# Peptides against a protein of PDB entry 3HTU, part 52

Target 1, 75 residues: chain A of PDB entry 3HTU
Amino acid sequence: RRPEEWGKLIYQWVSRSGQNNSVFTLYELTNGEDTEDEEFHGLDEATLLRALQALQQEHKAEIITVSDGRGVKFF

## One batch from the design tools (peptide; made by RFdiffusion4, then SolubleMPNN)

Design b2_p20_3_s1 (from b2_p20_3, 12 letters changed)
Fold by OpenDDE base, seed 3:
Structure b2_p20_3_s1 (fold): chain B 75 residues (1-75), chain A 20 residues (1-20)
Amino acid sequence: as target 1 above (75 residues)
Amino acid sequence: SEEKLKELLEKAKKKAKELE
């Protein structure tokens, strides 16, 4: 899958699960309990980041980078 | 913990908005 395709799957989960306006660490998205049944569970962080960047271009997500790590807010 | 990190991320986001 291309990054934008992964982004689509991720955002579909966000929308269906009512997680809009929620903040996640990148680890939570791919390794957390809430996404264990999703296709993107276990996705490598590099590909995840590219997927989220695609969503960010569509104003569906905002990537947050701090000294302690990275996260994302979905809209 | 992941929860503490999320809180830090939220705090950082708010701080970023203040700087905009």
Scores: peptide ipSAE 0.115, ipTM 0.639, DockQ to the pose 0.345
Fold by OpenDDE base, seed 5:
Structure b2_p20_3_s1 (fold): chain B 75 residues (1-75), chain A 20 residues (1-20)
Amino acid sequence: as target 1 above (75 residues)
Amino acid sequence: SEEKLKELLEKAKKKAKELE
């Protein structure tokens, strides 16, 4: 899958689970309990980041970078 | 922890909005 396709799957999960406006760490998205049954669970961080960047271009997400790590807010 | 980082991210987002 291309990053954009992963982004679509991720956002579909966010939307269907009613977690719009929620903030996640990158680790939480691919390693957390809430996404254990999702196809993107276990996705490598590099690909995840590219997927989120694609969503960001569509104004569906905002990647947040702090000294302690990175996260994302979905809209 | 993940919870702590999540909290920090929320605070960072809030700050960004306020500085906009």
Scores: peptide ipSAE 0.120, ipTM 0.645, DockQ to the pose 0.331
Fold by OpenDDE base, seed 4:
Structure b2_p20_3_s1 (fold): chain B 75 residues (1-75), chain A 20 residues (1-20)
Amino acid sequence: as target 1 above (75 residues)
Amino acid sequence: SEEKLKELLEKAKKKAKELE
């Protein structure tokens, strides 16, 4: 899958599960309990980041970078 | 605000560490 395709799957989960306006760490999205049954669970962080960047371009997400990690807010 | 987002992110980080 392309990053954009992963982004679509991720955002579909966000929308369907009512997670809009919530904040996740990158780890939480791919390794957390809430996404255990999702296709993107276990996705490598590099690909995840590219997927989220695609969503960010569509104004569907905002990537947050702090000194000790990264996260994302979905809209 | 970005400050609020970072606050929530820190909370999420703590949660993630607990799951590890």
Scores: peptide ipSAE 0.109, ipTM 0.663, DockQ to the pose 0.095
Fold by OpenDDE base, seed 2:
Structure b2_p20_3_s1 (fold): chain B 75 residues (1-75), chain A 20 residues (1-20)
Amino acid sequence: as target 1 above (75 residues)
Amino acid sequence: SEEKLKELLEKAKKKAKELE
């Protein structure tokens, strides 16, 4: 899958599970308990980041970077 | 920890909005 395709799957989960306006660390999106049954569980962080960047271009997400790590807010 | 990072992210987002 391309990063854009992963982004689509991720955002579909966000929307269907009612996680809009929620903030996640990148780790919990792919390694957390809430996504254990999702296709993107276990996705490498590099690909995840590219997927989220694609969503960001569509104004569906905002990547937040702090000194201690990165996260994302979905809209 | 994940919880601590989450808190930092929320604070960072809030601060960014306030500085706009």
Scores: peptide ipSAE 0.119, ipTM 0.643, DockQ to the pose 0.357

Design b2_p20_3_s2 (from b2_p20_3, 11 letters changed)
Fold by OpenDDE base, seed 1:
Structure b2_p20_3_s2 (fold): chain B 75 residues (1-75), chain A 20 residues (1-20)
Amino acid sequence: as target 1 above (75 residues)
Amino acid sequence: KEEELKRLKEEIEKKAKELE
């Protein structure tokens, strides 16, 4: 899959899952319990980041960088 | 690692609110 295709899958999950939190660490998205049944679970961080960057270009997400790492806010 | 990720999450959430 291309990064934008992964992004689509991730955003679909965000939109459908009914999660009460739209902010995630990158680890939560690919290694968290909430995404265990999703196709993008276990996705490498580099590909994940590219996927999120694609979503960011569409104003569907914003990658957040802090001293200890990165996360994402979905819109 | 769990506590570390928890702190990271809190920092991200804090910054996310600042972006609103």
Scores: peptide ipSAE 0.583, ipTM 0.883, DockQ to the pose 0.869
Fold by OpenDDE base, seed 5:
Structure b2_p20_3_s2 (fold): chain B 75 residues (1-75), chain A 20 residues (1-20)
Amino acid sequence: as target 1 above (75 residues)
Amino acid sequence: KEEELKRLKEEIEKKAKELE
Protein backbone atom coordinates (compact mmCIF):
# COMPACT_ATOMS: atom_id res chain seq x y z
CA ARG B 1 0.00 0.00 0.00
CA ARG B 2 1.04 3.54 -0.66
CA PRO B 3 1.34 5.98 2.22
CA GLU B 4 -1.79 7.74 1.03
CA GLU B 5 -3.68 4.48 1.12
CA TRP B 6 -2.57 3.80 4.66
CA GLY B 7 -3.58 7.31 5.56
CA LYS B 8 -7.04 6.67 4.22
CA LEU B 9 -7.42 3.52 6.29
CA ILE B 10 -6.23 5.27 9.41
CA TYR B 11 -8.48 8.25 8.95
CA GLN B 12 -11.46 6.01 8.25
CA TRP B 13 -10.84 4.29 11.56
CA VAL B 14 -10.56 7.61 13.37
CA SER B 15 -13.78 8.83 11.81
CA ARG B 16 -15.81 5.69 12.42
CA SER B 17 -14.45 4.34 15.69
CA GLY B 18 -16.31 6.81 17.83
CA GLN B 19 -13.14 7.77 19.63
CA ASN B 20 -13.52 10.65 22.01
CA ASN B 21 -9.83 11.47 21.81
CA SER B 22 -8.38 12.82 18.60
CA VAL B 23 -4.77 12.91 19.78
CA PHE B 24 -2.55 9.84 19.63
CA THR B 25 1.06 8.92 20.02
CA LEU B 26 2.38 7.16 16.94
CA TYR B 27 2.84 4.08 19.08
CA GLU B 28 -0.82 4.04 20.08
CA LEU B 29 -1.94 4.00 16.48
CA THR B 30 0.10 1.00 15.44
CA ASN B 31 0.67 -0.85 18.70
CA GLY B 32 -2.20 0.18 20.94
CA GLU B 33 -5.05 -2.03 22.00
CA ASP B 34 -7.60 0.21 20.32
CA THR B 35 -6.28 -0.68 16.87
CA GLU B 36 -5.46 -4.36 17.39
CA ASP B 37 -8.01 -5.43 14.81
CA GLU B 38 -7.11 -2.79 12.24
CA GLU B 39 -5.10 -3.48 9.11
CA PHE B 40 -2.62 -0.78 10.02
CA HIS B 41 -1.81 -2.33 13.38
CA GLY B 42 1.85 -3.21 13.43
CA LEU B 43 2.68 -0.78 10.65
CA ASP B 44 6.26 0.43 10.84
CA GLU B 45 6.68 3.95 12.12
CA ALA B 46 8.39 5.21 9.00
CA THR B 47 5.47 4.23 6.80
CA LEU B 48 3.02 5.51 9.39
CA LEU B 49 4.70 8.88 9.40
CA ARG B 50 4.46 9.10 5.63
CA ALA B 51 0.79 8.19 5.82
CA LEU B 52 0.16 10.89 8.39
CA GLN B 53 2.09 13.40 6.34
CA ALA B 54 -0.27 12.67 3.48
CA LEU B 55 -3.23 13.32 5.76
CA GLN B 56 -1.58 16.48 6.99
CA GLN B 57 -1.41 17.76 3.43
CA GLU B 58 -5.16 17.26 3.30
CA HIS B 59 -5.60 19.13 6.58
CA LYS B 60 -6.99 15.99 8.19
CA ALA B 61 -4.19 15.64 10.69
CA GLU B 62 -1.38 17.52 12.34
CA ILE B 63 1.80 15.76 13.35
CA ILE B 64 2.97 16.84 16.78
CA THR B 65 6.64 16.65 17.64
CA VAL B 66 7.89 16.82 21.20
CA SER B 67 11.23 16.06 22.81
CA ASP B 68 10.40 12.42 23.51
CA GLY B 69 8.68 11.53 20.27
CA ARG B 70 5.82 12.25 17.93
CA GLY B 71 2.07 12.08 17.89
CA VAL B 72 -0.81 13.23 15.78
CA LYS B 73 -3.99 15.21 16.14
CA PHE B 74 -6.82 14.32 13.79
CA PHE B 75 -9.38 16.76 12.47
CA LYS A 1 8.10 2.12 29.03
CA GLU A 2 4.44 2.45 29.90
CA GLU A 3 5.17 5.47 32.02
CA GLU A 4 7.32 6.92 29.29
CA LEU A 5 4.50 6.56 26.80
CA LYS A 6 2.14 8.16 29.27
CA ARG A 7 4.41 11.13 29.64
CA LEU A 8 4.82 11.34 25.89
CA LYS A 9 1.05 11.37 25.42
CA GLU A 10 0.70 14.13 27.98
CA GLU A 11 3.30 16.23 26.23
CA ILE A 12 1.65 15.67 22.88
CA GLU A 13 -1.76 16.59 24.27
CA LYS A 14 -0.32 19.69 25.83
CA LYS A 15 1.27 20.84 22.61
CA ALA A 16 -1.81 19.92 20.60
CA LYS A 17 -3.88 22.13 22.85
CA GLU A 18 -1.44 24.98 22.43
CA LEU A 19 -1.79 24.71 18.67
CA GLU A 20 -5.58 25.05 18.80
Scores: peptide ipSAE 0.583, ipTM 0.883, DockQ to the pose 0.877
Fold by OpenDDE base, seed 2:
Structure b2_p20_3_s2 (fold): chain B 75 residues (1-75), chain A 20 residues (1-20)
Amino acid sequence: as target 1 above (75 residues)
Amino acid sequence: KEEELKRLKEEIEKKAKELE
């Protein structure tokens, strides 16, 4: 899958899952319990980042960088 | 690692609110 395709899958999950929070660490998206049944579970961080960057281009997400790691906010 | 991830999440959420 292309990064854009992964981004689509991730965003679909975010949109349909009814999450009370739209902010995630990168680890939560690919290694968290909430995404265990999703195709993108276990996705390598590099590919995940590219997928999120694609979503960011569409203004559907914003990658957040802090001192000890990265996360993402979905819109 | 659980505590580290918790700390990270808190920082991410804090930063996310600052960006709003």
Scores: peptide ipSAE 0.577, ipTM 0.881, DockQ to the pose 0.882
Fold by OpenDDE base, seed 3:
Structure b2_p20_3_s2 (fold): chain B 75 residues (1-75), chain A 20 residues (1-20)
Amino acid sequence: as target 1 above (75 residues)
Amino acid sequence: KEEELKRLKEEIEKKAKELE
């Protein structure tokens, strides 16, 4: 899958999950309990980041960088 | 690890609020 395709899958999950908090660490998305049954679970961080960057271009997400890591806010 | 991720999440959430 291309990064854009992964981004689509991720965003679909976000939209359907009904999560109260739209902010995630990158680890939560690919290694968290809530995504264990999702196709993108276990996705490498490099590909994940590219997927999120694709979503960011569409104004569907914003990658957040802090001193000890990165996360994402979905819109 | 869990505590580290918790702190990371808190920092991300803090910054996310600043972006609002």
Scores: peptide ipSAE 0.573, ipTM 0.880, DockQ to the pose 0.880

Design b2_p20_3_s3 (from b2_p20_3, 11 letters changed)
Fold by OpenDDE base, seed 4:
Structure b2_p20_3_s3 (fold): chain B 75 residues (1-75), chain A 20 residues (1-20)
Amino acid sequence: as target 1 above (75 residues)
Amino acid sequence: MEEKRKELLEKAKKKAEELE
């Protein structure tokens, strides 16, 4: 899958689960309990980041960089 | 805008700590 395709899947999950306006660490999205049944669970962080960047371009997400890691807020 | 930014960063940091 292309990053944009992963982004679509991720955002679909966000929307369907009512997680809009929520903040996640990148780790939570791919390794968290809430996404265990999602196709993107276990996705490598590099690909995840590219997917989120695609969503960011669409103003559907904002990637947050902190000293101890990265997160994302979905809109 | 900056206040919102701070809140987001704090949330991200908090969650990161909880996952460690």
Scores: peptide ipSAE 0.078, ipTM 0.613, DockQ to the pose 0.095; fails the geometry check
Fold by OpenDDE base, seed 1:
Structure b2_p20_3_s3 (fold): chain B 75 residues (1-75), chain A 20 residues (1-20)
Amino acid sequence: as target 1 above (75 residues)
Amino acid sequence: MEEKRKELLEKAKKKAEELE
C-alpha cells in the first residue's frame, strides 16, 4: 500500500470509531489496544508518518512534534 | 515505557490545544 492508502485506512478508522478531534501518539496508532484489529496495526513508524503527512496535506490531521516524540491530531 | 508514552500524550494534547 502507498502512504496515501494507509492514510485513508487510518482516517476511516478515526471517523468510524468517533475519534475525530482526538490526539494520539504514533505508538498508540500502531501498537495500541484500540487498533489491534485494524490493518494498520503494527505498521512501521516511517510508513505511518508518511501516511499521516498525506492526511495532513488534506487537512485531515496535524502532526505534533514534541521533544520526546510525535503525536497526531485528527480532524 | 507506558509512563513515557503518557507524558508524550499529555504534551501532544497541550500542543493541540495551543493550535486551536
Scores: peptide ipSAE 0.119, ipTM 0.662, DockQ to the pose 0.927
Fold by OpenDDE base, seed 3:
Formats: structure tokens, sequence, C-alpha cells
Structure b2_p20_3_s3 (fold): chain B 75 residues (1-75), chain A 20 residues (1-20)
């Protein structure tokens, strides 16, 4: 899958689960228990970041970078 | 790791508030 396709799957989960306007660490999205049954669970961080960047271009997400790691806010 | 994750989440949330 292309990053844009992964982004679509991730955002679909966010919307369907009512997680809009929520903040996640990148780890929670791919390794958390809330996404264990999702296709993107276990996705490598590099691909995840590209997927989130695609969503960011569409104003559906905002990547947050802090000294100890990264997170993302969905809209 | 869980403790570090929690700290990161708090920092991320604070930064998110600044973006609003």
Amino acid sequence: as target 1 above (75 residues)
Amino acid sequence: MEEKRKELLEKAKKKAEELE
C-alpha cells in the first residue's frame, strides 16, 4: 500500500471509532490495544509517518514533534 | 517504557493545545 492508502485506513478508523480531535503517540496507533484488529497495526514507523504526512496535507491530522518522541492529533 | 510513553503523551497534548 502507498502512504496515502495507509492514511485513508487510519483516518477511517479514527472517524468510525470517534477518535477525532484526539491525540495519540505514534506507538499507540500501531502498537496499542485499541488498534490490534486494524490492518495498520504493526506498521513500521517510517511508513506510518508518511501516511500521517499525507493526512496532514489534507488537514485531517497534525504531527506533533517533541524532544522525546512524536505524536499526532486528528481532526 | 510505559512511563516514558505517558510523559510523551502529556507533552504532545500540551503542544496540541498550543496549536489550537
Scores: peptide ipSAE 0.112, ipTM 0.656, DockQ to the pose 0.913
Fold by OpenDDE base, seed 2:
Structure b2_p20_3_s3 (fold): chain B 75 residues (1-75), chain A 20 residues (1-20)
Amino acid sequence: as target 1 above (75 residues)
Amino acid sequence: MEEKRKELLEKAKKKAEELE
C-alpha cells in the first residue's frame, strides 16, 4: 500500500470509531490496544509518518512534535 | 515506557490545544 492508502485506512478507523479530534502518540496508533484488529497495526513508524503526512495535506490530521516524541491530532 | 508515553501524550494534548 502507498502511504496515502494507509492514511485512508487510518482515517477511516478514526472516523468510524469516533476518535475525531483525538490525540494519539504514533505508538498508540500502530501498537496500541485500540488498533489491534486494524490492518495498520504493526505498521512501521516511517510508513505511518508518511501516511499521516498525507492526511495532514488533506487537513485531516496535524502531526505534533514534542521533545519526547511525536503525536497526531485527527480532525 | 508507559510513563514516557503518557508524558508525551500529555504534552501532545497540550500542544494540540494550543493549535486550536
Scores: peptide ipSAE 0.115, ipTM 0.658, DockQ to the pose 0.881

Design b2_p20_3_s4 (from b2_p20_3, 12 letters changed)
Fold by OpenDDE base, seed 5:
Structure b2_p20_3_s4 (fold): chain B 75 residues (1-75), chain A 20 residues (1-20)
Amino acid sequence: as target 1 above (75 residues)
Amino acid sequence: MKKKLEELLKKAREKAKERE
């Protein structure tokens, strides 16, 4: 899959899951309990980042980079 | 450090859910 395709799958999950909180760490998205049944679970962080960057270009997400790690806010 | 961020976000999320 292309990064954009992964991004689509991720955003579909975010939209359909009805999450009260749309902020995640990158680790949480691919290794967390909430995504255990999703195709993108276990996705390598490098590919995940590219997927999120694609979503960011579409104004569907904002990548948060801090000294201690990275996260993402979905819109 | 990464685990610290995870923990902080987790706590923030739980607190937000409690206020809803």
Scores: peptide ipSAE 0.101, ipTM 0.632, DockQ to the pose 0.173
Fold by OpenDDE base, seed 2:
Structure b2_p20_3_s4 (fold): chain B 75 residues (1-75), chain A 20 residues (1-20)
Amino acid sequence: as target 1 above (75 residues)
Amino acid sequence: MKKKLEELLKKAREKAKERE
């Protein structure tokens, strides 16, 4: 799958799950309990980041970067 | 580790909750 395709799957999950607070660390998205049954669970962080960057281009997500880690907010 | 990130994410979650 291309990063854009992964982004689509991730955003579909976010939308369908109805998360009250759509803020995650990158680790939570691919290694968290909430996504264990999703196709993108276990996805490498590099590919995940590219997927999120694609979503960011569409204004569907905002990547949060600090000196000691990264997270994402979905819209 | 990641204390600063956790703090920022916590604030982001709180703001999102307040808007609901």
Scores: peptide ipSAE 0.112, ipTM 0.640, DockQ to the pose 0.242
Fold by OpenDDE base, seed 4:
Structure b2_p20_3_s4 (fold): chain B 75 residues (1-75), chain A 20 residues (1-20)
Amino acid sequence: as target 1 above (75 residues)
Amino acid sequence: MKKKLEELLKKAREKAKERE
């Protein structure tokens, strides 16, 4: 899958899951319990980042980068 | 370090909930 395709899957999950929390660390997004049954679970961080960057281009997400790691906020 | 990030993001989640 292309990064854009992964981004689509991720955002579909965000949109359909009824989540009231739109902020995730990159780790919990692909390794957390909440996404255990999703296709993108276990996705490597490099590909994940590219996927999120694609979503960011569409103003559907904002990648949060701090010295201690990265997270993402979905819109 | 990762814990700090997670704590910060957790707080962000809580703030978002409060605004809804």
Scores: peptide ipSAE 0.112, ipTM 0.638, DockQ to the pose 0.286
Fold by OpenDDE base, seed 3:
Formats: structure tokens, C-alpha cells, sequence
Structure b2_p20_3_s4 (fold): chain B 75 residues (1-75), chain A 20 residues (1-20)
């Protein structure tokens, strides 16, 4: 799958999850309990980042980078 | 803006730890 395709799958999950908080660490998205049954569970961080960058270009996500880790906010 | 994002990430980290 291309990064854009992964991004689509991730955003579809976010949209249908009905979660109260749309902020995640990158680790949480691919290794967290909430995504255990998703196709993108276990996705390598490099590919995940490219997928999120694609979503960011569409204004569907914002990647958060701090000195000690990264996360993402979905819109 | 950056401070707000950092706080959001902090909350995300806490949530992630709870799920591990």
C-alpha cells in the first residue's frame, strides 16, 4: 500500500471510532489497544509518518513534534 | 500554539501508557 492509502485507512478508523479525543501518539496508533484489529496495526513508524503527512496535506491531521516524541491530531 | 500542542501530546502519552 502507498502512504496515501494507509492514510485513508487510518482516517476512516478515526472517523468511525467515535472517540472523544482525537489526539494520539504515533505509538498509540500502531501499537495501542484501540487499533489491534485494524490493518494498520503494527505499521512501521516511517510509513505511518508518510501516511499522516498525506493526511496533513489534506488538512485532516496535524503532526505534533516535540523534543521527546511525536503525535497527531485528527480533524 | 506550540504549548497547546505539547499539552495535547502529553495527554496522548498518558492515555497510551494506560492502554499498555
Amino acid sequence: as target 1 above (75 residues)
Amino acid sequence: MKKKLEELLKKAREKAKERE
Scores: peptide ipSAE 0.100, ipTM 0.641, DockQ to the pose 0.127

Design b2_p20_4_s1 (from b2_p20_4, 9 letters changed)
Fold by OpenDDE base, seed 4:
Structure b2_p20_4_s1 (fold): chain B 75 residues (1-75), chain A 20 residues (1-20)
Amino acid sequence: as target 1 above (75 residues)
Amino acid sequence: MKEEERKKDEEKVREKLKEL
């Protein structure tokens, strides 16, 4: 899958689960219990980041960088 | 407003990262 396609799957999950306007760590998205049954569970961080960057271009997400790591806000 | 919102989101990320 292309990053944009992964982004679509991720955002669909966010929307279906009613978690818009929520903040996640990148780890939560790919390793958390909440996404255990999702296709993007276990996705490598590099690909995840590219997927989120694609969503960011669509103004559907914003990647948040702090000293201890990264997260993402979904809109 | 946007700045404060961003700071709040950053703090949320920091808090979540502490849980790891």
Scores: peptide ipSAE 0.667, ipTM 0.898, DockQ to the pose 0.906
Fold by OpenDDE base, seed 1:
Structure b2_p20_4_s1 (fold): chain B 75 residues (1-75), chain A 20 residues (1-20)
Amino acid sequence: as target 1 above (75 residues)
Amino acid sequence: MKEEERKKDEEKVREKLKEL
């Protein structure tokens, strides 16, 4: 899959997950319990970042960088 | 407003990272 295809799958899950918080760590998305049954579970961080960057270009996500790591906010 | 929202989002990320 291309990064933008991964981005689509991730965003679809976020949109349907019913989560009340739109902010995630990268680890939560690919290693969390909530995504165990999702195709993107276990996705490597490099590919994940490219997927999120694709969503960012579409104004559907914002990658957040802090001193201790990275997260993402979905819109 | 935009800066304050960014800071709040960063804080949420920091708190989540502490859980790892």
Scores: peptide ipSAE 0.657, ipTM 0.895, DockQ to the pose 0.829
Fold by OpenDDE base, seed 5:
Structure b2_p20_4_s1 (fold): chain B 75 residues (1-75), chain A 20 residues (1-20)
Amino acid sequence: as target 1 above (75 residues)
Amino acid sequence: MKEEERKKDEEKVREKLKEL
């Protein structure tokens, strides 16, 4: 899959899931319990970042970088 | 307003990262 395709899958999950918070760490997305059954579970961070960057270009997400790591907010 | 929201989001990320 291309990054934008991964991004689509991720965004679809975010949209359909009953999330009480739109902010995630990158780890939560690929290693969290909530995404165990998703195709993007276990996705390497490099590919994940590219996927999120694609969403960011579409203004559907914003990658948040702090001193201790990265997260993402979905819109 | 956007700046405040950004800071809040960053703080949320920081808090979540502590759980790792």
Scores: peptide ipSAE 0.663, ipTM 0.897, DockQ to the pose 0.825
Fold by OpenDDE base, seed 2:
Structure b2_p20_4_s1 (fold): chain B 75 residues (1-75), chain A 20 residues (1-20)
Amino acid sequence: as target 1 above (75 residues)
Amino acid sequence: MKEEERKKDEEKVREKLKEL
């Protein structure tokens, strides 16, 4: 899959799952319990980042960088 | 994103990272 295709799958999950909070760490998206049954579970961080960057270009997400790591907010 | 909202979201990320 291309990064854009991964981004689509991730965004579809965010949209349909009814999450209370739209902010996630990158680890939560690919290693958390909430995404265990999703195709993007276990996705490597490099590919995940490219997928999120694709969503960011579409104004559907914003990557958040802090001193201890990265997260993402979905819109 | 508004500056104050960004700061709040950054704090949320920091708190989540502490759980790892």
Scores: peptide ipSAE 0.661, ipTM 0.902, DockQ to the pose 0.764

Design b2_p20_4_s2 (from b2_p20_4, 11 letters changed)
Fold by OpenDDE base, seed 5:
Structure b2_p20_4_s2 (fold): chain B 75 residues (1-75), chain A 20 residues (1-20)
Amino acid sequence: as target 1 above (75 residues)
Amino acid sequence: SEAEERRRDEEIVRERLKKL
């Protein structure tokens, strides 16, 4: 899959899931319990980042970088 | 403001990273 295709799958999950927060760490997306049944579970961080960057270009996500790591906010 | 929202979101990420 291309990064934008991964991004689409991730965003679809975010949209359809009953999340109490729209902010995630990158680790939660690929290693969290909530995504265990998703195709993008276990996705390497580099590929994940490219997918999120594609969503960011569409203004559907914002990558948040802090000193201890990265997260993402979905819109 | 946009800046305040950004700071809040960053803080949320920081707190969640502590759980890893």
Scores: peptide ipSAE 0.725, ipTM 0.927, DockQ to the pose 0.819
Fold by OpenDDE base, seed 2:
Structure b2_p20_4_s2 (fold): chain B 75 residues (1-75), chain A 20 residues (1-20)
Amino acid sequence: as target 1 above (75 residues)
Amino acid sequence: SEAEERRRDEEIVRERLKKL
């Protein structure tokens, strides 16, 4: 899959899951319990970042960088 | 403000990272 295709799958999950929070760490998206049944579970961080960057270009996500790591906010 | 929202979102990420 291309990064933008992964981005689509991730965004579909965010839209369907009814999550109370729209902010995640990158680790939670690919290694968390909430995404265990999703195709993008276990996705490497580099590919995940490119997928989120594609969503960011579409104004569907914002990557948040702090000193100890990264997260993402979905819109 | 947008700047305040950004700071709050950053703090949320920081707290979640501590739980890993």
Scores: peptide ipSAE 0.724, ipTM 0.927, DockQ to the pose 0.842
Fold by OpenDDE base, seed 3:
Structure b2_p20_4_s2 (fold): chain B 75 residues (1-75), chain A 20 residues (1-20)
Amino acid sequence: as target 1 above (75 residues)
Amino acid sequence: SEAEERRRDEEIVRERLKKL
């Protein structure tokens, strides 16, 4: 899959899961308990980042960078 | 403000990273 295709799958999960919080760490998306049954679980961070960057281009996500790591906010 | 919202979101990420 291309990064854009991964981004689509991730965003579909965010939209349908009914999450009350739109902010995640990158680790939570690919290694968290809430995504264990998703196709993108276990996705490498480099590919994940490119997928999120594709969503960011569409104004559907914003990557948050702090000193200790990264997160993402979905819109 | 946008700046305040960004700081709040960054703090949320920081706190979650501490739990890992």
Scores: peptide ipSAE 0.725, ipTM 0.927, DockQ to the pose 0.851
Fold by OpenDDE base, seed 1:
Structure b2_p20_4_s2 (fold): chain B 75 residues (1-75), chain A 20 residues (1-20)
Amino acid sequence: as target 1 above (75 residues)
Amino acid sequence: SEAEERRRDEEIVRERLKKL
């Protein structure tokens, strides 16, 4: 899959999930319990970042960088 | 403000990272 395709799958999950918080660590998205049944579970971080960057271009996400790591906010 | 929002978002990420 292309990064844009991964981004679409991730965003679809975010949109349909019952999450009450739109902010995630990158680890939570690909290794968390909440995404165990999703196709993007286990996705490598490099590909994940490219997928999220594609979503950023569409104003659907924002990658947040702090000293201890990265997260993402979905819109 | 947008600056405050960014700070809040960063803090949320920071708190989530502490759980890992």
Scores: peptide ipSAE 0.724, ipTM 0.927, DockQ to the pose 0.814

Design b2_p20_4_s3 (from b2_p20_4, 9 letters changed)
Fold by OpenDDE base, seed 2:
Structure b2_p20_4_s3 (fold): chain B 75 residues (1-75), chain A 20 residues (1-20)
Amino acid sequence: as target 1 above (75 residues)
Amino acid sequence: SEEEELEKDKKKVEEKLKEL
C-alpha cells in the first residue's frame, strides 16, 4: 500500500471508532490495544509517518513533535 | 487561540508518552 492508502485506512478508523480523544501517540496507533484488529496495526513507524504526512497535507491531521516523541491530532 | 490549543495537545502527547 502507498502512504496515502494507509492514511485513508487510519483516518477511516479514527472517524468511525467512536474515540473521544483525537490525539494519539504514534505507538498507540500501531501498537495499541484499540487498533489490534485494524490492518494498520503493526505498521512500521516510517510508513506510518508518511501516511500521516499525507493526511496532514489534506488538513485531516497534525503531527505533533515533543521532546520524547511524536503524536498526531486528527481533524 | 490556535497556539494555546497546540500547546495543550503537546502536553497531552507528552503525558501519553510517559505511559509507555
Scores: peptide ipSAE 0.654, ipTM 0.901, DockQ to the pose 0.871
Fold by OpenDDE base, seed 5:
Structure b2_p20_4_s3 (fold): chain B 75 residues (1-75), chain A 20 residues (1-20)
Amino acid sequence: as target 1 above (75 residues)
Amino acid sequence: SEEEELEKDKKKVEEKLKEL
């Protein structure tokens, strides 16, 4: 899959899950319990980042960088 | 403001990272 295709799958999950907190760490998305049944579970961080960057270009996500790592907010 | 909201979100990410 292309990064944009992964991004679509991730965003669909976010939209359908109805999560109260729209802020995630990158680790939560690929290694968290809530995504164990999703195709993007276990996705390498480099590919994940590219997927999120694609969503960011569409104004559907914002990648957040802090001192100890990265997260993402979905819109 | 957008800047204030971003700062709040940064703090949320930092808090989540502490759980790792």
Scores: peptide ipSAE 0.654, ipTM 0.900, DockQ to the pose 0.818
Fold by OpenDDE base, seed 3:
Structure b2_p20_4_s3 (fold): chain B 75 residues (1-75), chain A 20 residues (1-20)
Amino acid sequence: as target 1 above (75 residues)
Amino acid sequence: SEEEELEKDKKKVEEKLKEL
């Protein structure tokens, strides 16, 4: 899959999962319990980042950088 | 403000990272 295709899958999950918190760490998306049954579970961080960057271009996500790592906010 | 909201979101990410 291309990064933008992964981004689509991730965003679909966010939109349909009923999550009350739009902020995630990158680890939560690919290694968390809540995404265990999703196709993008276990996705490598490099590809994940590219997928999120694609969503960011569409104003559907914002990558958040802090001192000890990164997260993402979905819109 | 946008800056205030971003700061709050950053703090949320930081707190989540502490769990790892």
Scores: peptide ipSAE 0.654, ipTM 0.901, DockQ to the pose 0.875
Fold by OpenDDE base, seed 1:
Structure b2_p20_4_s3 (fold): chain B 75 residues (1-75), chain A 20 residues (1-20)
Amino acid sequence: as target 1 above (75 residues)
Amino acid sequence: SEEEELEKDKKKVEEKLKEL
């Protein structure tokens, strides 16, 4: 899959899952319990980042960088 | 403001990272 295709799958999950928080760590998306049944579970961080960057270009996500790591907010 | 919202989101990310 291309990064854009991964981004689509991730965003679809976010939109349908009804999560109580629209902010995630990158680890949470690919290694968390909430995504164990999703196709993107276990996705490498580099590919994940590219997928999120694609969503960011569409104004559907914002990658958040802090001192101890990164996260993402979905819109 | 947008800046204030970003700061709040950063704090949320930081708190989540502490759980790892």
Scores: peptide ipSAE 0.654, ipTM 0.901, DockQ to the pose 0.823

